# Ledger of designs, part 23: peptides against a protein of PDB entry 3ESW

Target 1, 322 residues: chain A of PDB entry 3ESW
Amino acid sequence: NNIDFDSIAKMLLIKYKDFILSKFKKAAPVENIRFQNLVHTNQFAQGVLGQSQHLCTVYDNPSWHSIVLETLDLDLIYKNVDKEFAKDGHAEGENIYTDYLVKELLRYFKQDFFKWCNKPDCNHCGQNTSENMTPLGSQGPNGEESKFNCGTVEIYKCNRCGNITRFPRYNDPIKLLETRKGRCGEWCNLFTLILKSFGLDVRYVWNREDHVWCEYFSNFLNRWVHVDSCEQSFDQPYIYSINWNKKMSYCIAFGKDGVVDVSKRYILQNELPRDQIKEEDLKFLCQFITKRLRYSLNDDEIYQLACRDEQEQIELIRGKTQ

## One batch from the design tools (peptide; made by RFdiffusion4, then SolubleMPNN)

Design b2_p26_2_s3
Fold by OpenDDE base, seed 3:
Structure b2_p26_2_s3 (fold): chain B 322 residues (1-322), chain A 26 residues (1-26)
Amino acid sequence: as target 1 above (322 residues)
Amino acid sequence: NNILKKFLEILEKLKFEEAKEIAKKL
């Protein structure tokens, strides 16, 4: 009996698609109750929800994308991308071009565009005076600073001239195109917007232990790729756990299509206790938020994203076994 | 039910494209 294996495979794929789509249907009353109870009783869950309400949607702003593209030296960027892409003789196809673009954006952003600011320069003494700055603490924003989603202002006194310099911690990424300085928060915020402005699939990764970075979905590599603008790093998820010997408990990725616990990608050693939430409740929370973010998508979009999610979960399982 | 379970187990253990290629050969 010639078993028509092709017919069986097609039937299994249809049943699998239907099964996957069934998971993304409207939440059952019991799931809604569990979600509401979790976010009201668990502070970590409330924090993840609050971040998802901002980070999953804020960067999907076409007006901001236009302002970014008008502000960057696109001629320089594409000239450098084309030079690097031409060296490899196009043998790997057009999908690799986007990886070259992200690598050049990392170079351009760190070397040509943005500055690290541990302490500000003195407004009176000028450039390279940050060594003379003493922190006095933090204040609320003034009337001008408050226009740019400023959560706090760090206050510094110059040891040379005695003048006060303010370092506003702006959360408005458009203001960061002007100021062109900050720490990991400002770097990641603006760089996430920059990558989004090129039409890329990007996630913002929050680490509980005071660091933040990006992930980019490479069509060439067919996976999520670690991207850190502060480090000019592409596909080096090990830098925190191995190179920095950083202790970490949680890494959560926030994107337009979902919220994912990516801790397994970055926490390779020195794992801190994961005591903020039950693992089952965190998994449920991320899945529930992801499901809500996908409610407006069609069945084919939902299925494609679900296949991507399963591939990522397989990768994260295998990476701990190597 | 047993074939679907085995197929899902293959999809959980293999990259989705590898599982598709296996499903085409099954």
Scores: peptide ipSAE 0.016, ipTM 0.461, DockQ to the pose 0.104; fails the geometry check
Fold by OpenDDE base, seed 2:
Structure b2_p26_2_s3 (fold): chain B 322 residues (1-322), chain A 26 residues (1-26)
Amino acid sequence: as target 1 above (322 residues)
Amino acid sequence: NNILKKFLEILEKLKFEEAKEIAKKL
């Protein structure tokens, strides 16, 4: 009996698709109980859930995308992308154009658009006066600051004029289009929205050790690419562990389609104890949230995303992040 | 059912692409 291996392979692929789709069905009662118990008993799990409820959905706002595209110098951006893409003679095809776009957005954002703010300038003395600013601490937002999802306001006194300057930590990315200044949180927040406004697949990466960045899904590279707006960095996941010699415990990526522990991409050395949650419970939590985010997707979308997830897990195991 | 179980076990162990390559060789 000539075993029709092609027919068997096709049948196995169909059954595999069905198996994958079965994992994304409504959670069993036991999984719901495990999830509820984990979130109620583990503070880290509660934090990951809370972040997912915001970061996985907040950037999927068409009105915000329009405001972003109207605010950016698109003519300059596309002119620069076209110029850099033309140097390579289009040999790599159309898919690489998006990588050039992300690289230009990194350049434009850091050099032309947004500003790093260690200390604010004095509102009375004007520009380049941050050196004269002494921190007095943090307080709650006032009535105006509260309109823009402000959690905290850093207070500074000018050593020259004695006036108080407020540095509100706005979480509204549309307000950040106006203020055009911040630290890693404001940078990553607005830059995530910018990338989303171009229709890109983007994740927000939270590091427990006080840093945040993005990942972009490159169709050219067929993988998630590290993107740090603060560093103007593209595809350099090693910069934290190697270049900064940073000690880290957790890196969690938040996207519309899932929550993923990406620690293996970024924690290459100087790993801190992963003592906040059991590894099996973190894996369960991320999978459970991801499953919930995909409940409204069709079978083909679920299958495509599951294939992408498996490719990423292969990459993370093999250490093939160049 | 046994071939499917074995294939799924291979998929879980070898990940999707390697399992596809094995499935093509099966």
Scores: peptide ipSAE 0.017, ipTM 0.475, DockQ to the pose 0.079; fails the geometry check
Fold by OpenDDE base, seed 4:
Structure b2_p26_2_s3 (fold): chain B 322 residues (1-322), chain A 26 residues (1-26)
Amino acid sequence: as target 1 above (322 residues)
Amino acid sequence: NNILKKFLEILEKLKFEEAKEIAKKL
C-alpha cells in the first residue's frame, strides 16, 4: 500500500493546528483559580498583570498615531530611509525597508527630536543651566500636570536664581511630543508609540532593574528585534549584560498580542536571583495573559501568533539570534 | 487517538520548526 505521506503530513498539520488552537480556548476554571491566587498572593505577578493592563493596549490608539505622524518630520525621515536603503542596493518592496525605517527612527529620535534629562534646565535662567539645579525631592502633580497622566514631579532649585523648576514625569506620550525630554521611561514610552504609529508590531520591555526598551517584529529577520531609543540601538540585546555589565533578574515584554518573559535574550551574564516568583508560575502568568489578549482573534491569527511564539521560544532557548 | 497524542507530544518536544521540517519530510 503506497503510504500517501503527503496526505498524512497534511492531516498531521491540520491536527496540530487544532491542537494549538485548543490551547487558546477559554481558560478552564482551574486556570482562572490559579491565576487569581497567583496575582493575589505574589506581588511580582500583580505588577506584571498591572503593567499588562496598560502597556499591552495603550499604544493601539489611532488618534495618537495621527498626532505622532503630524508631529514628526516625515519628509526628513523617509528621505534618510530612502537614501540608506538605496545606498545598500536593495530593491523597492523588500521587507528590509522596515528595518531601515526603524534605524532611521532611532537616529531621528535621539539626534533630532528628543532630549535626555538628568536634571531640567532652570525655567528662569534658560538653556544649559541644569548644572545649577539642586534636587529638592519629588511630589505629586499639580492640577495642570495631572491632565497628562503624571505620577511624580521632581522638584529642583536653581543655585543661581533661587527659582523652583518642576520636572513632571509624564506618562502621557502625547505630552512627551511637546516636552521632548525625559529619561528611559519617557524615551521608551514615546518611542513605542512612534513605532506603533508606523503600523509596526512593537513590544514594551520592562526590566526590573530600572531600565525599559522596545522590541519590534522584523518581517525581514522574521523575529523580534531589540530596539533601545536611549542608546540608538538596533538588534543589540547584549548591550546591557555585556557592554554595561548590568546585573538583571527579569525582562518582560508587553505587546497587544502577548506578554513574554524575554529575560534570556538580554540576561547573558551577571544574572540576579529570580526569586520574585516561581519560574513555572511566571510562565503560567505570561501564557494566561497572552491567552486573554488573543480571545477576540480568529483561528488563523491565533495560529500564526502561536507559530511566532514558538519560533521565539526556540530562539530564546538556543541563544542563537539567526 | 494514542498515535495522535504521541505525535502531539513529539511536536511539543520538537517544537514547531522541527515539527514543520519533519512534516515536510513526511
Scores: peptide ipSAE 0.014, ipTM 0.486, DockQ to the pose 0.081
Fold by OpenDDE base, seed 5:
Structure b2_p26_2_s3 (fold): chain B 322 residues (1-322), chain A 26 residues (1-26)
Amino acid sequence: as target 1 above (322 residues)
Amino acid sequence: NNILKKFLEILEKLKFEEAKEIAKKL
């Protein structure tokens, strides 16, 4: 009896699709109870949930995408992308063009558009006066600063003129298109919006040890790619653990379609204790939030995303990003 | 039912690509 292996494989794939789709149905009562208990009893879980409620959806704003595209020098950006694409001469499919676009956006953002701000310039003395600035501490926003999702304002005194300069830490990325300065938080926030404005699949990565960056899903590489706007870095997940010798415990990625523990991509050495939550509870939490984010998707979208998630989990286990 | 259950358990444990490789050998 010639076993028709092709018919068996097709039948197994159909049954596998049905099985995967069954996992994305409404949460069972026991899962809802577990989720509620976890979020109410574990501060780290509550923090991850709170971040997901903002970071997973805030960048999916068509009005913001239009403002970004109107603000950037698109002629310069596409001219540079076309120039680099033409040099490589590769008959490599249309998908590689997007990798060149992300690399140019990293260059443009760091070199031409945005500035790092350790200390602000003195508002009275003008440009290149940050060396004269003494920190006095932080305070809450004033009435004007509060319009732009500002939680904290750093206060500086000029040693030359004695005047006070305010450095508001804005969380509104549209305000950051105007101010064009900040630290890792402002850089990552605005750069995440920029990438989303080009229709890219992007995640915001939060590290517990005071850093943040992006991931972009490359259709050419068929995986999530590390992207750090501060470092002008593309596909260099090792820079924190190896180059900086940074100690880290958690890296969590937040996107429209899911929340994923990506710690294994970035924590290659000097791992700090993962003592904030049980590993099984963190895995459950990320899966539960991801399931909730996908409730409105159709069966084919759910299946495609589930296949992508499994490929990422294989990559993270095998350590193949070397 | 037992082979499909084992295959699904393998898919869950070994991930999609490894399970496809095993399914080609089954």
Scores: peptide ipSAE 0.011, ipTM 0.471, DockQ to the pose 0.070

Design b2_p26_6_s4 (from b2_p26_6, 12 letters changed)
Fold by OpenDDE base, seed 2:
Structure b2_p26_6_s4 (fold): chain B 322 residues (1-322), chain A 26 residues (1-26)
Amino acid sequence: as target 1 above (322 residues)
Amino acid sequence: SPHEEFVAKELEKKLKKELEEKLKKE
């Protein structure tokens, strides 16, 4: 009996697809109860849920994408991308072009477009006066600042002229296209929108220890790639744990198609206690939110994303990021 | 699983070593 291995393989693939799709069916009542109990009893879980409700969807705004593309110097960006891509003689094929685009966007954003703001310049004394600024604390937004999703305003006094300068922490990324300054939060927020505006698959990575960055899915590398706009960093997930010697407990990635614990990619040493939630509960939470985000997708989209998720989990387990 | 955790830890060590070697070459 010639075992038709091709027929068996096809049947196994069908069964595997059906099995994967079955995981993304509507949640069972018991899973809903577990989820509700978890988010009501665990503050960290509630925080992850709250972040997912914002970060997973806010950047999927076509009007914002248009405003971004109209604001950026696209001629300069594509000129630089084409120049760098031409050096490799197209040897790596068309898929690598997107990696060059992301690298140029990192360069352009840090060098030409956005500014790091540790302290604001004095509104009265003008440019390069931040050294004269003393922090007085933080307060709520005024009526104008409130129009741009501002949660807090840092207040500074100029030691030279005595005037007060406000540094509103805007969460509206369109306002950040105007202000063109901030810290890691503003950098990552606007840069995430910029990457999304080029049609890229992007995740926002939140680190519990006061840092944030991006990941984008490289079709060339066929994986999620670390992208930090603050550092002009591409594919350097080690910079926090190794270069900065940063201590970290959690890194959570938020994208339109899922929420993923990516801590294993970034926490290579100096791991802090993961005591905010049980590991099983965090895994369940991320899977449950991911499942909800995919409820409107078709079977082929669900299957392709599930295959991508499996490859990422293998990468995170196997340390095959390089 | 305990096996997956073991494999993960060994691979984290390998990755760390490879990254440390890369950083020494830059």
Scores: peptide ipSAE 0.000, ipTM 0.292, DockQ to the pose 0.023
Fold by OpenDDE base, seed 1:
Structure b2_p26_6_s4 (fold): chain B 322 residues (1-322), chain A 26 residues (1-26)
Amino acid sequence: as target 1 above (322 residues)
Amino acid sequence: SPHEEFVAKELEKKLKKELEEKLKKE
């Protein structure tokens, strides 16, 4: 009896696909109750949900993508990408071109486009006067600043001329295309939009310990890649734990297709207590939100994303985070 | 896909283990 191993393999693959798809079916009533109870009783869970409602969808705006592409020096960017890509003689294939694009966008953004602002320059004294600025505190936005999703305005007094300079912390990334300055929040916000405007798969990574960065899905590397616009960093997830010796508890990635605890990629040492939520509840929360984000996808899209998720989880467990 | 091949191999291992467990009970 020639065991048709090919037929058995096909049947097993079908059953496996059906099993994977079953995890993404509409949530059972018990799961909905668990979710509602969790977000109402746990502040950290409520925070993750609130962030997901914004960060998972806000960057999927075609009008914003057009404004970004019209604002950037695309000729310079593509000239530099083509130059770097040509050095490797195309030996690595076409998919590596996107990695070169992201690397050039990191360079362009940090070197040519955006500015780090620890303290603003004095509006009266002009450029390179930030050394003369004394912080007076923070206040709410005025009527004009409120138009650009501003929650806080830092107030500074010039020690030289005595005038007040306002530094609005804008959350509108289109306003950031004009102001071209900020700290990690403004950098990551606008850079996430820039990457999305090139049609890339991007996640926003929130760290509880006051830092934020991106992840890009590289088709060449076939994995999520660490991207930090502030550091001009590509594929260096270790920089926080090892280079900075930073203590961290949570890193959560927010993308259009899911919410993922990526703490294992970045927290390599100096782990702080993870006491904000039970590990099982956090896993459930991220899976539940991810499931909701995928409700409109077809079975093939769900299956492909689930395969990607499984591969990422294997990488995180095996410590193969390069 | 490499993933499908990996999954197929892991499923094959599970099935072999289940078959071995059934054969041990017979």
Scores: peptide ipSAE 0.008, ipTM 0.374, DockQ to the pose 0.269
Fold by OpenDDE base, seed 4:
Structure b2_p26_6_s4 (fold): chain B 322 residues (1-322), chain A 26 residues (1-26)
Amino acid sequence: as target 1 above (322 residues)
Amino acid sequence: SPHEEFVAKELEKKLKKELEEKLKKE
């Protein structure tokens, strides 16, 4: 009996595809009720939903991508990418080129483009005067600052000249192309947009313990890769738990195609209590939002993404970066 | 399971191909 293993494999693949696609069908009424109850009764769930409504879609703006590409020194970037790519003996057309691009974008962004701002420089005294700045507190944006999605403005007084300097916390990433300074929020916001502007699959990772970073889907590595613009870090998910000895409870990734609890990638030790939501409810929430984000996709796209999700879940369970 | 690994490998091949096609269009 020549068992046609190929035929069996094909049949199993078809059945598996159908099974996967069935999970991404429109939510049942019971699931909708569960979702509504969860987001109305659990503050953390409401927060995740609110973030998903913004972070999953905001960076998919072609006009912003054009502005980014017009603003960056693309000649320098590609020159450096090509140089490092050639140095390592790679042939043109290898998927690894994109990894070199992301690494150069990390370098360029941190070294040439953007500035960390603990305190602003004095607007009157000029550059390198942040040491003379005393925080006075925070206030709401003025009429100009409000044009750039500013939620808060940090106020500083210069100890040398007595003038007030405002540090608006802009959420408009296009404004950040002008200001070219910020903290982890501004860094991650603009860098996420930069990566998206190169056509990359990118997620915004929110950590409950006041940090944010990116993930990039590497076609070469065939997985989500940790990317932190603040740290110029590529594929170093351990830096927070191990290098910083940071205590963390939740890391949630937000992308156009889904919301994923990526805590297992980053929380390797010093785990804080995960007491904000039941694990089952968080899993349900992320899956439910992901399902909604994929409603407009075709069956093949849904299937490919579901396969990517399964691979990621296996990775997260095994703790092995392939 | 060996089946999950096989499905995963086939999915990897498909994903790789789709990604290669996307990169060629850019």
Scores: peptide ipSAE 0.005, ipTM 0.380, DockQ to the pose 0.029
Fold by OpenDDE base, seed 3:
Structure b2_p26_6_s4 (fold): chain B 322 residues (1-322), chain A 26 residues (1-26)
Amino acid sequence: as target 1 above (322 residues)
Amino acid sequence: SPHEEFVAKELEKKLKKELEEKLKKE
């Protein structure tokens, strides 16, 4: 009796697909109660929810994408991408080309477009005067600054001329296309929008220990790739734990299709206590938010994303064992 | 059903192994 292994495999695949899809159906009443209790009783959970409401959707703005593409030197960018792609002689087509694009965008952004601002230059003394600036503290935004989603304004006094210089911490990424300066928050905010404007799958990664970066889904590598605009870094998730010897507790990735605890990718050593939430509750929270973000997707999209999520979880488990 | 969950877990293990073998060859 020739066991039709192909028929059995097909039947198992159908049942597996149905099982996966069943996890993404409307939340049961008990799950809703657990979610509500968690976000009302746990401050960390409330913070993750609040960030998800902004970061998962804000960058999916076609009008912003157009403004970005009109602002960047696309001719220079594509010229450099084409040049680097041609050197390596890859016949891998569009999938590897996108990795070259992200690498060039990292170069272009850091070298040609955006500036790190630890302290602002003096508005009166001009360029390269930040060394003369003394912090006086922070204030609320004025009427003009408030138009650009400004939470705080850092105030500096020039030791040379005595004038006051304001450094608004803008959260509007379109305003950052004009100002072209900031710290890790401004860098990551605008760079996330830039990557999204090229139609890429991008997540914003929040680290509890005052750093932020991106992840890009490489179709060539078939995984999420670490991307840090501040460091011009591509696929170097170890830079924080190993190179910086940074102590970290949580890294949470926020994307249009989900919220994922990616701590295992980045926290390779010097792990701080994970005491802000129970591990099971954090896992539940991320899954619950992810499920909500996918409610409008069809069964095939849900299944494809679920398969990608499973692959990522496998990767994250192995990375701790290497 | 508990049986479907079992089958799904076994398939997940097989897919995991196949993915492991593919990732070792690259």
Scores: peptide ipSAE 0.028, ipTM 0.496, DockQ to the pose 0.057; fails the geometry check

